# Peptides against a protein of PDB entry 3LCN: the designs that were tried, part 10

Target 1, 96 residues: chain A of PDB entry 3LCN
Amino acid sequence: QYTENLKVIVAEKLAGIPNFNEDIKYVAEYIVLLIVNGGTVESVVDELASLFDSVSRDTLANVVQTAFFALEALQQGESAENIVSKIRMMNAQSLG

## One batch from the design tools (peptide; made by RFdiffusion4, then SolubleMPNN)

Design b1_p10_6_s3 (from b1_p10_6, 5 letters changed)
Fold by OpenDDE base, seed 5:
Structure b1_p10_6_s3 (fold): chain B 96 residues (1-96), chain A 10 residues (1-10)
Amino acid sequence: as target 1 above (96 residues)
Amino acid sequence: SAEDKFEAVK
């Protein structure tokens, strides 16, 4: 349902992280997997932080929080394309 | 916050 769209959305968010040295599609898939299996922002961040040292906990938290907000937007009827565009703009405005 | 940033572009 929203799983595939959320993967694309999370991948877009990850693409905005400077010096990110992990496979974006892999990490996006894993984040979505954790979320759909009942993960919370805290538990997903804890898991990711234990696996990846190249990204700060704060950055991971920002990604995961964004994923949850995006999921809510999808459930409310917003298109994946629109959400991706918004995240792309967010990435462009971010200083890292 | 991440929420504010996400909502800001809606």
Scores: peptide ipSAE 0.273, ipTM 0.820, DockQ to the pose 0.028
Fold by OpenDDE base, seed 3:
Structure b1_p10_6_s3 (fold): chain B 96 residues (1-96), chain A 10 residues (1-10)
Amino acid sequence: as target 1 above (96 residues)
Amino acid sequence: SAEDKFEAVK
């Protein structure tokens, strides 16, 4: 299963959020937990938005959507290392 | 979109 790789990937995505006040590892773990237990983009975003008001819903949606796309990439055979590198580049290119 | 960004770097 891809849970451990996905945690690393989601953590990398969260690390790109400016002024993020929550524990990155904890939030990444929680997102993956929700996804593997049948969560959808909508339901996971709703849950996160209710818990973390310091982050915009749009930002949370971007993180969760990225997680699902990363999971699909993993299932299609792309390495976790490559995905992490790509997300790091995305973070560097983001305007905020 | 998140998908566009992910695919662009992919």
Scores: peptide ipSAE 0.269, ipTM 0.818, DockQ to the pose 0.028
Fold by OpenDDE base, seed 4:
Structure b1_p10_6_s3 (fold): chain B 96 residues (1-96), chain A 10 residues (1-10)
Amino acid sequence: as target 1 above (96 residues)
Amino acid sequence: SAEDKFEAVK
């Protein structure tokens, strides 16, 4: 069970989006909910795109794909703290 | 890709 760690990780990724107009904790929770209930990258992106048109599909896809990679990393033994640190580095290097 | 970016900082 990686639900709570994944929520923190996804929230960190969302925090890197410039001018994000939605509640980060709420969106992170919803993404994780969809993933743990059998969602795929495509189905989760489709759902999010239908709800949040203020964010580009590419940005949503990047967030969701990152969540799946993070989940795999957790399952392979990487700590949530380390994954969050990696995402912070990614956010810092992003061009916006 | 998102994977490349994620792996690059691993």
Scores: peptide ipSAE 0.267, ipTM 0.817, DockQ to the pose 0.027
Fold by OpenDDE base, seed 1:
Parts: sequence; structure tokens; C-alpha cells
Structure b1_p10_6_s3 (fold): chain B 96 residues (1-96), chain A 10 residues (1-10)
Amino acid sequence: as target 1 above (96 residues)
Amino acid sequence: SAEDKFEAVK
């Protein structure tokens, strides 16, 4: 259940990136796949950076770090809907 | 940081 919820959460985060040229659902799925298979922030960012040049490394790092914190929140019992709402607010406040 | 932003809306 965490993986499916995390995909939705990461997709919401990616949707906040301006001029994002990649498939949101595909990238979200891939990020979650890497995380649940033992990836770290650094290793996941490295992988994404090697595949996608349309997004800055800093932006990728922000997305991946957010995913890890969201996963921790899910594990602590916070609902996916609540986390998505928080990320939507974060996206609205982001300058890029 | 991503952590600060995530915690800020909790």
C-alpha cells in the first residue's frame, strides 16, 4: 500500500515542476521503485540525473528528499491524502 | 531544504 500511495505523492511533487518534459507517472513510478529497492537520496538522484537532462540536479534532489520524508510520514501513520495536500501547498509556495 | 518545507506544512 505504501508504494501505491507514494507513487501518487511523488507524482504530485513532480507536477509542481515548471517546464517538466518527462512523463510524470513514469518518473514517479521509477523513483518509488528505486527507493523501495534500497536506494538512497544520492543514488536515486544520480540515476535520475543520468536519464533525464530536462531537470536540474537540485530539483531532482528536492523531489527525492520529499519522497523519503513522505515515506517516513506514511510509516508513522499519516494518510496519503493529507501528505498530498501538504505537497500541493508546497508546490504553490515554490519559486521553481 | 526539502525537510524544512515538508515539516513546515505538518
Scores: peptide ipSAE 0.269, ipTM 0.818, DockQ to the pose 0.027

Design b1_p10_6_s4 (from b1_p10_6, 5 letters changed)
Fold by OpenDDE base, seed 3:
Structure b1_p10_6_s4 (fold): chain B 96 residues (1-96), chain A 10 residues (1-10)
Amino acid sequence: as target 1 above (96 residues)
Amino acid sequence: SAKDKFEAVK
């Protein structure tokens, strides 16, 4: 199961959000929970947007989309360490 | 897009 690796990956993505007021580990865990229980990008974004108004819907969508792509990468055999490194680089290159 | 960014760094 990729749930634990995905939690780490999503947490890394969330850590790149400036002025994020929520608990990163909690939100990452919740996102993964929703995904493994059959959530889609749309349904997960809708849920998160309803709970966290301090983050834009576009930012949430970017996080969730990244999570799904990361999950696909894991399933295709890419290591969690490599994915985390990529996301860290993405965060560093982000303008906001 | 998130996909493009993810794949670009991949």
Scores: peptide ipSAE 0.379, ipTM 0.861, DockQ to the pose 0.028
Fold by OpenDDE base, seed 1:
Structure b1_p10_6_s4 (fold): chain B 96 residues (1-96), chain A 10 residues (1-10)
Amino acid sequence: as target 1 above (96 residues)
Amino acid sequence: SAKDKFEAVK
């Protein structure tokens, strides 16, 4: 259940990126796949950066870090709906 | 940081 919730959460984060040229659901799924298979922030960012040049490394790092914190929140018992709401607010406050 | 932003909305 965490993987499916995390996909939704990461997709919400990606939706906040201006001029994002990649498929949101595809990228979200791939990020979650890498994380649950033992990826670190650095290794996941490296992988994404090698595949997608339409997003800056800093932006990718922000997305991936958010995913890890969201996963921790899920593990601590916070609802996916609440986390999505937080990310929506974060997106509204972010400049890119 | 992403951490600060995520925690700020808790």
Scores: peptide ipSAE 0.383, ipTM 0.861, DockQ to the pose 0.027
Fold by OpenDDE base, seed 4:
Structure b1_p10_6_s4 (fold): chain B 96 residues (1-96), chain A 10 residues (1-10)
Amino acid sequence: as target 1 above (96 residues)
Amino acid sequence: SAKDKFEAVK
């Protein structure tokens, strides 16, 4: 079970979005909920896009894809702390 | 891609 770690990871990714107008913790929790209940990248993005039109579909897709890659990394033994650090570096290099 | 960006960071 990686639910709690994934929430932290997804929240870190969302924190890198400029001018994000939604509650980060709430959205992270919802993304993880959808993923652990059988969601795919496409279905989760579709759901989020229907709820949060202030965020581009590409941005949402990037967040969701990152969540799935992070989940795979967790399952393969990478620590949540290391994954969060990777995302911080990604956020720092983002052009916005 | 998001995958490449994620994997590019050690």
Scores: peptide ipSAE 0.383, ipTM 0.856, DockQ to the pose 0.027
Fold by OpenDDE base, seed 5:
Structure b1_p10_6_s4 (fold): chain B 96 residues (1-96), chain A 10 residues (1-10)
Amino acid sequence: as target 1 above (96 residues)
Amino acid sequence: SAKDKFEAVK
């Protein structure tokens, strides 16, 4: 039920990665797919790291961890719009 | 951590 919102949220997080050489919407969709199918932070990071070498494992971990926290926030009633805004702020504060 | 950063903007 939160998959579409989570895709938008994860895409926003990915958009903050400098020199990201993958399709953002594609990767966001895949991350959400893995999460809703029972993935853990570790397993999702492992999968992404095996597929994409354009980003560091630490960066991937940051994205995936953020996705899980965002999902929790959605489940607790926070709006997707608010979460996206927060992630945009996080991106602005991060150097990658 | 990512958690701290996410919580910080709440």
Scores: peptide ipSAE 0.381, ipTM 0.861, DockQ to the pose 0.028

Design b1_p10_7_s1 (from b1_p10_7, 3 letters changed)
Fold by OpenDDE base, seed 3:
Structure b1_p10_7_s1 (fold): chain B 96 residues (1-96), chain A 10 residues (1-10)
Amino acid sequence: as target 1 above (96 residues)
Amino acid sequence: SLRDEFLSKV
């Protein structure tokens, strides 16, 4: 399926968060696990907010929404490499 | 649980 590609994509998005000191790969893995087990944008954001109070809820919501959009893009035939490249460019513009 | 496993490593 798309789980492994989605982990890479989410990790790239997390790498754009300034002063984020967590293990990016492990956090990305956890986000994907929540999504594939039926999580919604709201429920996943709630879970992350309870774990990472140093990151704003809006920033966490942006990460989670990106994951759901990326999953849809993968299902529509977009390559993981293209999605990662787009996220890298967005990271260069900095997260709000 | 899944959450417990994650929290044990973070």
Scores: peptide ipSAE 0.158, ipTM 0.778, DockQ to the pose 0.902
Fold by OpenDDE base, seed 2:
Structure b1_p10_7_s1 (fold): chain B 96 residues (1-96), chain A 10 residues (1-10)
Amino acid sequence: as target 1 above (96 residues)
Amino acid sequence: SLRDEFLSKV
């Protein structure tokens, strides 16, 4: 599957959150686990919101939606490297 | 559960 690539992609997205003091790789792994085990955008956001009250629900929703879009892009043939590059650029833009 | 496993490691 695309599990390992999705972990890298989600980690890149999490790295764009300012003042996020959690283990990014581990949080990314957990998000991917929730998704591949049948999670929806709503259920995954609810789970993350219960764990990370210091991050806004909108920010969490943005991360989760990005993960779902990335998974679809991978399935449609887009390279993981290209997706990571797009997210990195988005992170830089949001920090400005 | 996965949640319990995650909470134990964070």
Scores: peptide ipSAE 0.160, ipTM 0.778, DockQ to the pose 0.944
Fold by OpenDDE base, seed 5:
Structure b1_p10_7_s1 (fold): chain B 96 residues (1-96), chain A 10 residues (1-10)
Amino acid sequence: as target 1 above (96 residues)
Amino acid sequence: SLRDEFLSKV
């Protein structure tokens, strides 16, 4: 029910990672698939770390935790647009 | 494709 919005949100978060040489939409899709199939923060991070060794584990953990928080926010009625806006602000701050 | 690789793990 929230999978499509979550994909957009996760993609926005991934877009903030410098020098990330992967298809953002595909990675976001995979993260969401792992989450909706019962993945935990730890298990999803472990999976991503095995695939993307060029990205720090802390960065991956930040992405995954953001996804879980976003999912909870969506379930509580917050709009995807608002969540994306917050993430954009975070990305801009991290690049500064 | 990368997507196909991911799908193989799901």
Scores: peptide ipSAE 0.149, ipTM 0.773, DockQ to the pose 0.173
Fold by OpenDDE base, seed 1:
Structure b1_p10_7_s1 (fold): chain B 96 residues (1-96), chain A 10 residues (1-10)
Amino acid sequence: as target 1 above (96 residues)
Amino acid sequence: SLRDEFLSKV
């Protein structure tokens, strides 16, 4: 259940990246796969940086850290809907 | 590998 919710959450975060021309659902799926297979923030960022050179390392780090924080929030009982809502608001604010 | 699986989808 956490895996599927995390995919939705990560996808919402990726949707906030300007000029990101990849399939968001597939990228979100890959990030979650890396995390559930024991990836660290650093190793996942390194992998993504090797694939998406048009996105800054800081932006990638922000996405990955958000995923780890979201996983912790889910484990603490916060709903996926609430987490998605927060990310959506942050995306809108960052675009301004 | 996970990378190969991902790359096959994009």
Scores: peptide ipSAE 0.167, ipTM 0.784, DockQ to the pose 0.980

Design b1_p10_7_s2 (from b1_p10_7, 4 letters changed)
Fold by OpenDDE base, seed 1:
Structure b1_p10_7_s2 (fold): chain B 96 residues (1-96), chain A 10 residues (1-10)
Amino acid sequence: as target 1 above (96 residues)
Amino acid sequence: SLRDKFLSKV
């Protein structure tokens, strides 16, 4: 269940990236696959940077770190809905 | 590979 919730959470985070012209659901799925298969923040960022050179490394790192923090939050009992809500609010602030 | 699977979807 954490895997599916993480996909939704990561997709919400990706939706906040301006001018990101990729299928958000597929990218979110790939990030989660990398994480559950033993990826680290560094290795996942490196992989994404090799694929999406139009997105800054800092932005990619922010997305990946958010995914890892979200996984920890889920494990601590926070609901996926609450995490998504927080990310949505953060996205709104960053776009302003 | 996971990369190949992803690239096949985009």
Scores: peptide ipSAE 0.200, ipTM 0.812, DockQ to the pose 0.979
Fold by OpenDDE base, seed 3:
Structure b1_p10_7_s2 (fold): chain B 96 residues (1-96), chain A 10 residues (1-10)
Amino acid sequence: as target 1 above (96 residues)
Amino acid sequence: SLRDKFLSKV
């Protein structure tokens, strides 16, 4: 399905977090695994917050919500390339 | 568990 594309999309979003020292590919993979196994925005944010206390909860929530929106966009026919491009532009505006 | 697998890589 869309799991591989979603990993790429989430990785692009994580790359926008300043001073994030974790392996982006592994974190993106874990987020997607949580989502496809029935995770909600709240439960995934809770899990990530327990692992990465150096990142604000709001920033983590922004990443997770982006993942859910991206999944819906993929299901509606949007290409992964277009979604990545949009996220890259948003990253250039910096995360709050 | 999924968490254990992830933590082993971080």
Scores: peptide ipSAE 0.200, ipTM 0.811, DockQ to the pose 0.959
Fold by OpenDDE base, seed 5:
Structure b1_p10_7_s2 (fold): chain B 96 residues (1-96), chain A 10 residues (1-10)
Amino acid sequence: as target 1 above (96 residues)
Amino acid sequence: SLRDKFLSKV
């Protein structure tokens, strides 16, 4: 359904993390897999924190929460393009 | 596991 769009959205969010030395597409894929298999914000953050200790827990929580909000937005009919645009704006603001 | 599959890709 929305898994492919969600991967793109999550990847855009991850791209805003400075000094993140991982394959963004693979990490996005893993996050989406965890979510579609029944993961919660807490459980997904716990998993990511165990893998990426260089990223703060708050940052990981922000990424995961964004993914859940994006999924709901997709289900409500918002386009992936619009969601990505919003995330790009957020990334630009956080880097400023 | 999903974790193992992910780790094998990176």
Scores: peptide ipSAE 0.199, ipTM 0.811, DockQ to the pose 0.982
Fold by OpenDDE base, seed 2:
Structure b1_p10_7_s2 (fold): chain B 96 residues (1-96), chain A 10 residues (1-10)
Amino acid sequence: as target 1 above (96 residues)
Amino acid sequence: SLRDKFLSKV
């Protein structure tokens, strides 16, 4: 499966959130666990929103949707390195 | 639950 690569990808996305004071690696792990156990964008966002009230729902939705798109991209043959690179560029753009 | 495990670590 692509679980470990997805953890790295989600962690990269979380690293782009300003003033996020949580263990990024562990949050990424939890998001991936929710997804591989049948979570949907809506259910995963609801879960995260209940845990992190300091992060907007829109920001959480952006992270979760990115995770689902990344998983599909991995399954379609895109490399994890390429996906991480794209997210890193997106993070840089959002900080500007 | 996974939630409980996460809450215990964070």
Scores: peptide ipSAE 0.196, ipTM 0.809, DockQ to the pose 0.947

Design b1_p10_7_s3 (from b1_p10_7, 3 letters changed)
Fold by OpenDDE base, seed 5:
Structure b1_p10_7_s3 (fold): chain B 96 residues (1-96), chain A 10 residues (1-10)
Amino acid sequence: as target 1 above (96 residues)
Amino acid sequence: SLRDEFLAKI
């Protein structure tokens, strides 16, 4: 379905995190797997927080919420390219 | 587990 596109989208969001020393593709894959297997924003954030203590909980929550919104957008027919473009703009704003 | 597999890759 939308899993492959969602991986790309989540990876783009993760790439905006400064000093994040992890394989972005692997982390994106894991987030998507958690979501498609019934994870909630809260449960996915809890899991990520346990793995990446160097990233603030607020930042992780922002990533996960973005993933859920992106999934809904994909289901509504928005292209992955458009969603990625929006995320790139957010990353360029250097949001904390 | 899936978590263990992920941890093994990073």
Scores: peptide ipSAE 0.241, ipTM 0.831, DockQ to the pose 0.854
Fold by OpenDDE base, seed 3:
Structure b1_p10_7_s3 (fold): chain B 96 residues (1-96), chain A 10 residues (1-10)
Amino acid sequence: as target 1 above (96 residues)
Amino acid sequence: SLRDEFLAKI
């Protein structure tokens, strides 16, 4: 399973959110938990929006969509290290 | 619940 790699990937994405004061590791773990238990992009975004009203819905949607894309990439044979590197580069361009 | 466990950590 790709759950542990996905947690690392999602954590890297969350680290790009400016002024995000939550525990990144725990938030990443919760996002992955929701996804593997049948969550959709919409349902996971709704859950996160109810918990973190200081972060825009668009930013949360970007994080969640990245998680789903990363899962697909892992299934297609992309390494977790490569995916993390790509996200780190995107973070350097800042999240909207 | 899973949600309660998560909320207890943040």
Scores: peptide ipSAE 0.250, ipTM 0.835, DockQ to the pose 0.837
Fold by OpenDDE base, seed 2:
Structure b1_p10_7_s3 (fold): chain B 96 residues (1-96), chain A 10 residues (1-10)
Amino acid sequence: as target 1 above (96 residues)
Amino acid sequence: SLRDEFLAKI
């Protein structure tokens, strides 16, 4: 499966959130867990919003949507390394 | 629940 690669990808996306003081690896693991157990964008965002009120709903939605797009990309044959690189560049761009 | 386990760790 793509679970472990998706954890790395989601962690990279979370690392781009300014002033996010949670354990990124553990939050990424939880997001992936919710997704592989049948979560939707809406249900996962709702869960995260209930836990992290310091992060805007739009930011959480962006993270979750990225996770779903990344999962689809992995399933279509894109490498995890390529996806991580794209996200890293996006993080740098958003911080500028 | 898995949620409770997560909440306990953060």
Scores: peptide ipSAE 0.248, ipTM 0.833, DockQ to the pose 0.903
Fold by OpenDDE base, seed 4:
Structure b1_p10_7_s3 (fold): chain B 96 residues (1-96), chain A 10 residues (1-10)
Amino acid sequence: as target 1 above (96 residues)
Amino acid sequence: SLRDEFLAKI
C-alpha cells in the first residue's frame, strides 16, 4: 500500500515549516493514520490545529492537502521519489 | 485513542 510512501512525502512537506519544533517523522505518521482512518482535510486540519498552536491554520491546511494530493498521485502511478522532489523544490522557494 | 498514542511519542 501507499502508507509508507505517504509518510515520507508528508515528512518532506513538514520539513519546510520554519521553526517547527516537533518530531517530523511522528507527525507525518499521525497525519497518515488520520487519513487512512477516514479523516478529511477539514477534520485532520482541526486535529492538528488543536495540537500545534504555533503553526498557522493555512500552513496546516497546505500540509494536509498536499498529503491528499500525494495519495492520489501515488494511486495514479507517480513515484514517491518524484513527489518528494517536487515538495523539496517548493520548500526551497517558500518564504516561510 | 490514536491521539493519546501519538501524544505519548512526541
Scores: peptide ipSAE 0.253, ipTM 0.837, DockQ to the pose 0.967

Design b1_p10_7_s4 (from b1_p10_7, 4 letters changed)
Fold by OpenDDE base, seed 1:
Structure b1_p10_7_s4 (fold): chain B 96 residues (1-96), chain A 10 residues (1-10)
Amino acid sequence: as target 1 above (96 residues)
Amino acid sequence: SLRDEFLKKI
């Protein structure tokens, strides 16, 4: 259940990246796969940076850290809907 | 590998 919710959450976060021209659903799925297979923030960022040179490392790190924080929030009982809403608001106020 | 399968989809 957490895996599927995390995919939705990560997809919402990716949707906030300006000029990101990739299939958001597939990228979100891949990020979650990396995490559930034991990836760390650093290793997942390294992998994504090797794939997407159009996105800054800082932006990728922000996405990945958000995923890990979201997983913790889910485990603590926060609903996926609430997490998505927060991310949507953050996307709206982001400067890039 | 998982990476290879992902790369096929993007």
Scores: peptide ipSAE 0.235, ipTM 0.838, DockQ to the pose 0.870
Fold by OpenDDE base, seed 2:
Structure b1_p10_7_s4 (fold): chain B 96 residues (1-96), chain A 10 residues (1-10)
Amino acid sequence: as target 1 above (96 residues)
Amino acid sequence: SLRDEFLKKI
């Protein structure tokens, strides 16, 4: 499975959220846990929104959708390193 | 629950 790689990928995405002071690794782990246990984009966003009201729902949705896209990319054979690099670039662009 | 376990860690 791709759970460990997905945790790294989601953590990279979360790291791009400005002023997000939660433990990134814990949040990433929880998101992946929800996904591998049958969560949908909507259900995972709902869960995160209930926990982190300081982050906009749109931002949370962006994180979760990225996780699902990344999982599909992993399943299609794209390397975790390439996915992380893309996310890092997107994070930098968002901050600019 | 798994949620409770997570909440204890943050």
Scores: peptide ipSAE 0.231, ipTM 0.835, DockQ to the pose 0.853
Fold by OpenDDE base, seed 3:
Structure b1_p10_7_s4 (fold): chain B 96 residues (1-96), chain A 10 residues (1-10)
Amino acid sequence: as target 1 above (96 residues)
Amino acid sequence: SLRDEFLKKI
């Protein structure tokens, strides 16, 4: 029930990575798929690291951890719009 | 596999 919102949230987080030359929507979809099928932070990061060697493991871990925290926030009643707004602010701050 | 299908899209 949270999968579609989580895809949007993860996509927003990925959009903050400079020079990330991949289809953000497809990558976000795959991350969410791994999570809902029982993936852990470690296992999802391992999978992504094997696919995207141009992105640091720490950056990938940050994206994945954000997804897990966002899922918890959604379950606690926070709106997807609020979560996206927070991530957008974080993206802007990381670039500056 | 699911992974193979994803790899075809990127």
Scores: peptide ipSAE 0.231, ipTM 0.837, DockQ to the pose 0.824
Fold by OpenDDE base, seed 5:
Formats: C-alpha cells, structure tokens, sequence
Structure b1_p10_7_s4 (fold): chain B 96 residues (1-96), chain A 10 residues (1-10)
C-alpha cells in the first residue's frame, strides 16, 4: 500500500505553508487516515478547517487535492521521490 | 474517537 509514502508527500506539501505551527508529521498522518477511510476532498477540508483556522480554506483545499492526486500517481506507478520533488518545486514557487 | 486522539497529540 501507499500510506507511508503518502504521509511523506503530504508532509512535504504542508511544509510549504508559512506560519504553520502544527506538528507536520501528525497532521500529514491525520490527513492520510481521513483519505484512506473514505474521506472526500470536501469532507477532509471541512475537518481541517475546523482544526486550523489560521490556514485559509483555499490553502487547505490545495493540500488535500494534492494528496488525492499524489495517491493516484502512486497507484499509477510514479515514485514517491518524483512526487516529492514536484512538490518541493511548487513550494519554492509559492507566493506565501 | 480518532479526532480526539489526534487533538491530544497537537
């Protein structure tokens, strides 16, 4: 399965959020748990928004959608390393 | 609940 790789990928995405003061690994783990237990983009965003009001819904939606896309990519055979590299590039290009 | 367990960790 892909849960451990997905946690790493989601953590990398979360690391790009400025002024995010939560434990990145724990939040990534929670997001992955929600997804693998049948969460949708909407339901996962709603949950995260209720917990982290300092982060915009748009930013949370971007994180969650990235997680779903990453999961599909993993299932299609793309390496976790390649996905992480893409996310690092996105983080570096972020305006904040 | 899972949510409660998560909240205990942060």
Amino acid sequence: as target 1 above (96 residues)
Amino acid sequence: SLRDEFLKKI
Scores: peptide ipSAE 0.229, ipTM 0.835, DockQ to the pose 0.847

Design b1_p10_8_s1 (from b1_p10_8, 5 letters changed)
Fold by OpenDDE base, seed 1:
Structure b1_p10_8_s1 (fold): chain B 96 residues (1-96), chain A 10 residues (1-10)
Amino acid sequence: as target 1 above (96 residues)
Amino acid sequence: SAKDKFEKVK
């Protein structure tokens, strides 16, 4: 139900990573696939870290955690557009 | 943290 919106949201988050060498849409799609199929923050981070070593584990964790929080927000009724806007604002700041 | 940052702008 939230799959397509979550892909857009995760892609927006990935777009905030400087010097990201991977295809954003591909990675976003893969993250959502893993989450929808029962992945946890830990398991998804482990998978991504095993595939992509150009991005720090902390950065990957930040992306994945954000994805889970965004999913929760969607489930609570927040619009995808609003979440994307918030992520753009987050990207303008340093990684937390 | 990602949680704090996400909630802060929310």
Scores: peptide ipSAE 0.337, ipTM 0.842, DockQ to the pose 0.028
Fold by OpenDDE base, seed 5:
Structure b1_p10_8_s1 (fold): chain B 96 residues (1-96), chain A 10 residues (1-10)
Amino acid sequence: as target 1 above (96 residues)
Amino acid sequence: SAKDKFEKVK
C-alpha cells in the first residue's frame, strides 16, 4: 500500500514542476520503482538525470528527496491524503 | 531543504 500511495504522492510533487513535459504518472511510477528496489537519493537522481535532460538535477533531487521523506511519513502513520495536501501547498509556494 | 519544507508545511 505504501508503494501505491507513494506513486500518488510523487505524482503530486512532479505536477508542481513548471514546464514538465513527461508523463507524470509514468515518471512517478519509475521513481517509486527505483526507490523500492534499493535506490538512494543519489542513485535515483543519477538514473533520472540520464533519462530526462529537460529537468535540472536540482529539481530531480528535490523530487526524490521529497519522495523519501514522504515514505518515512507514511511509515510513521501519516495518511497519504495529508501528505498530498502538504505537497500541494509546497507546490503553490514554490518560486519555480 | 526539501526536508525543512516538507516538515514545515505540516
Scores: peptide ipSAE 0.336, ipTM 0.842, DockQ to the pose 0.027
Fold by OpenDDE base, seed 4:
Structure b1_p10_8_s1 (fold): chain B 96 residues (1-96), chain A 10 residues (1-10)
Amino acid sequence: as target 1 above (96 residues)
Amino acid sequence: SAKDKFEKVK
Protein backbone atom coordinates (compact mmCIF):
# COMPACT_ATOMS: atom_id res chain seq x y z
CA GLN B 1 0.00 0.00 0.00
CA TYR B 2 1.50 3.29 -1.19
CA THR B 3 -1.44 5.61 -0.52
CA GLU B 4 0.10 7.72 2.22
CA ASN B 5 3.47 8.04 0.52
CA LEU B 6 1.79 8.98 -2.74
CA LYS B 7 -0.16 11.72 -0.97
CA VAL B 8 3.10 13.23 0.24
CA ILE B 9 4.63 12.98 -3.22
CA VAL B 10 1.64 14.54 -4.98
CA ALA B 11 1.52 17.31 -2.41
CA GLU B 12 5.15 18.11 -3.15
CA LYS B 13 4.35 18.30 -6.86
CA LEU B 14 1.38 20.60 -6.25
CA ALA B 15 3.56 22.84 -4.11
CA GLY B 16 5.54 23.67 -7.24
CA ILE B 17 2.55 25.25 -8.98
CA PRO B 18 2.74 29.05 -8.86
CA ASN B 19 -0.33 30.87 -7.55
CA PHE B 20 -2.07 27.62 -6.67
CA ASN B 21 -5.16 28.67 -4.74
CA GLU B 22 -6.45 25.32 -3.52
CA ASP B 23 -5.69 23.31 -0.41
CA ILE B 24 -2.68 21.22 -1.38
CA LYS B 25 -3.35 18.40 1.06
CA TYR B 26 -6.97 18.18 0.01
CA VAL B 27 -6.18 18.06 -3.70
CA ALA B 28 -3.36 15.55 -3.18
CA GLU B 29 -5.68 13.32 -1.19
CA TYR B 30 -8.32 13.51 -3.89
CA ILE B 31 -5.87 12.71 -6.69
CA VAL B 32 -4.60 9.66 -4.82
CA LEU B 33 -8.16 8.56 -4.07
CA LEU B 34 -9.03 8.68 -7.76
CA ILE B 35 -5.86 6.81 -8.74
CA VAL B 36 -6.23 3.97 -6.24
CA ASN B 37 -9.86 3.56 -7.28
CA GLY B 38 -8.91 2.82 -10.87
CA GLY B 39 -8.59 6.25 -12.39
CA THR B 40 -6.51 6.80 -15.51
CA VAL B 41 -4.45 9.84 -16.36
CA GLU B 42 -7.23 11.02 -18.63
CA SER B 43 -10.12 10.41 -16.23
CA VAL B 44 -8.33 11.98 -13.28
CA VAL B 45 -7.35 15.03 -15.31
CA ASP B 46 -10.93 15.38 -16.55
CA GLU B 47 -12.24 15.27 -13.00
CA LEU B 48 -9.74 17.80 -11.71
CA ALA B 49 -10.30 20.13 -14.65
CA SER B 50 -14.02 20.14 -13.93
CA LEU B 51 -13.39 21.15 -10.32
CA PHE B 52 -10.45 23.54 -10.59
CA ASP B 53 -10.64 26.06 -13.40
CA SER B 54 -7.84 28.16 -11.92
CA VAL B 55 -5.26 25.60 -13.01
CA SER B 56 -4.53 24.81 -16.65
CA ARG B 57 -5.27 21.36 -18.03
CA ASP B 58 -1.60 20.99 -18.97
CA THR B 59 -0.54 21.71 -15.40
CA LEU B 60 -3.06 19.22 -14.05
CA ALA B 61 -1.90 16.62 -16.55
CA ASN B 62 1.70 17.14 -15.46
CA VAL B 63 0.74 16.59 -11.83
CA VAL B 64 -1.30 13.46 -12.54
CA GLN B 65 1.30 11.97 -14.88
CA THR B 66 3.95 12.58 -12.25
CA ALA B 67 1.78 10.82 -9.68
CA PHE B 68 1.52 7.72 -11.85
CA PHE B 69 5.26 7.65 -12.48
CA ALA B 70 5.88 8.11 -8.77
CA LEU B 71 3.57 5.21 -8.01
CA GLU B 72 5.51 3.05 -10.45
CA ALA B 73 8.76 4.09 -8.79
CA LEU B 74 7.37 3.17 -5.37
CA GLN B 75 6.31 -0.22 -6.69
CA GLN B 76 9.81 -0.73 -8.07
CA GLY B 77 11.31 -0.13 -4.64
CA GLU B 78 12.32 3.51 -4.69
CA SER B 79 11.82 5.30 -1.37
CA ALA B 80 9.22 8.01 -0.96
CA GLU B 81 11.91 10.32 0.40
CA ASN B 82 14.00 9.93 -2.72
CA ILE B 83 11.01 10.53 -4.97
CA VAL B 84 10.06 13.65 -3.02
CA SER B 85 13.60 14.90 -3.46
CA LYS B 86 13.34 14.38 -7.20
CA ILE B 87 10.02 16.23 -7.32
CA ARG B 88 11.58 19.11 -5.41
CA MET B 89 14.35 19.29 -7.99
CA MET B 90 11.79 19.24 -10.79
CA ASN B 91 9.89 22.08 -9.14
CA ALA B 92 13.07 24.13 -8.96
CA GLN B 93 13.84 23.53 -12.64
CA SER B 94 10.39 24.36 -14.03
CA LEU B 95 7.37 26.19 -12.67
CA GLY B 96 3.78 25.65 -13.75
CA SER A 1 6.79 15.38 -21.11
CA ALA A 2 6.23 14.62 -17.46
CA LYS A 3 7.85 11.24 -18.05
CA ASP A 4 11.00 12.78 -19.44
CA LYS A 5 11.18 15.29 -16.63
CA PHE A 6 10.68 12.61 -14.00
CA GLU A 7 13.29 10.35 -15.57
CA LYS A 8 15.71 13.23 -15.93
CA VAL A 9 16.14 13.52 -12.18
CA LYS A 10 16.49 9.77 -11.60
Scores: peptide ipSAE 0.336, ipTM 0.843, DockQ to the pose 0.028
Fold by OpenDDE base, seed 3:
Structure b1_p10_8_s1 (fold): chain B 96 residues (1-96), chain A 10 residues (1-10)
Amino acid sequence: as target 1 above (96 residues)
Amino acid sequence: SAKDKFEKVK
């Protein structure tokens, strides 16, 4: 399983959100939990949106979709370290 | 889109 790697990856993505007021580690854990238990992009976004008002639905969708793409990359053999580096670059390119 | 952004850096 890629659970632990995915938690790190999702946390990196969340760290790029300006003015994010939630616990990054907790939210990353919860996203991964939902995904590995059969969640879809839509269902995970719905769950997160119901819990966190401080983040837009579009931002949440971006995070969740990124998590699914990262999981696919892991399954295709890309290292977690590589994926984290790519997400860090994405965060740096973001206008906020 | 998230897909485009991820693929651009990939």
Scores: peptide ipSAE 0.333, ipTM 0.843, DockQ to the pose 0.028

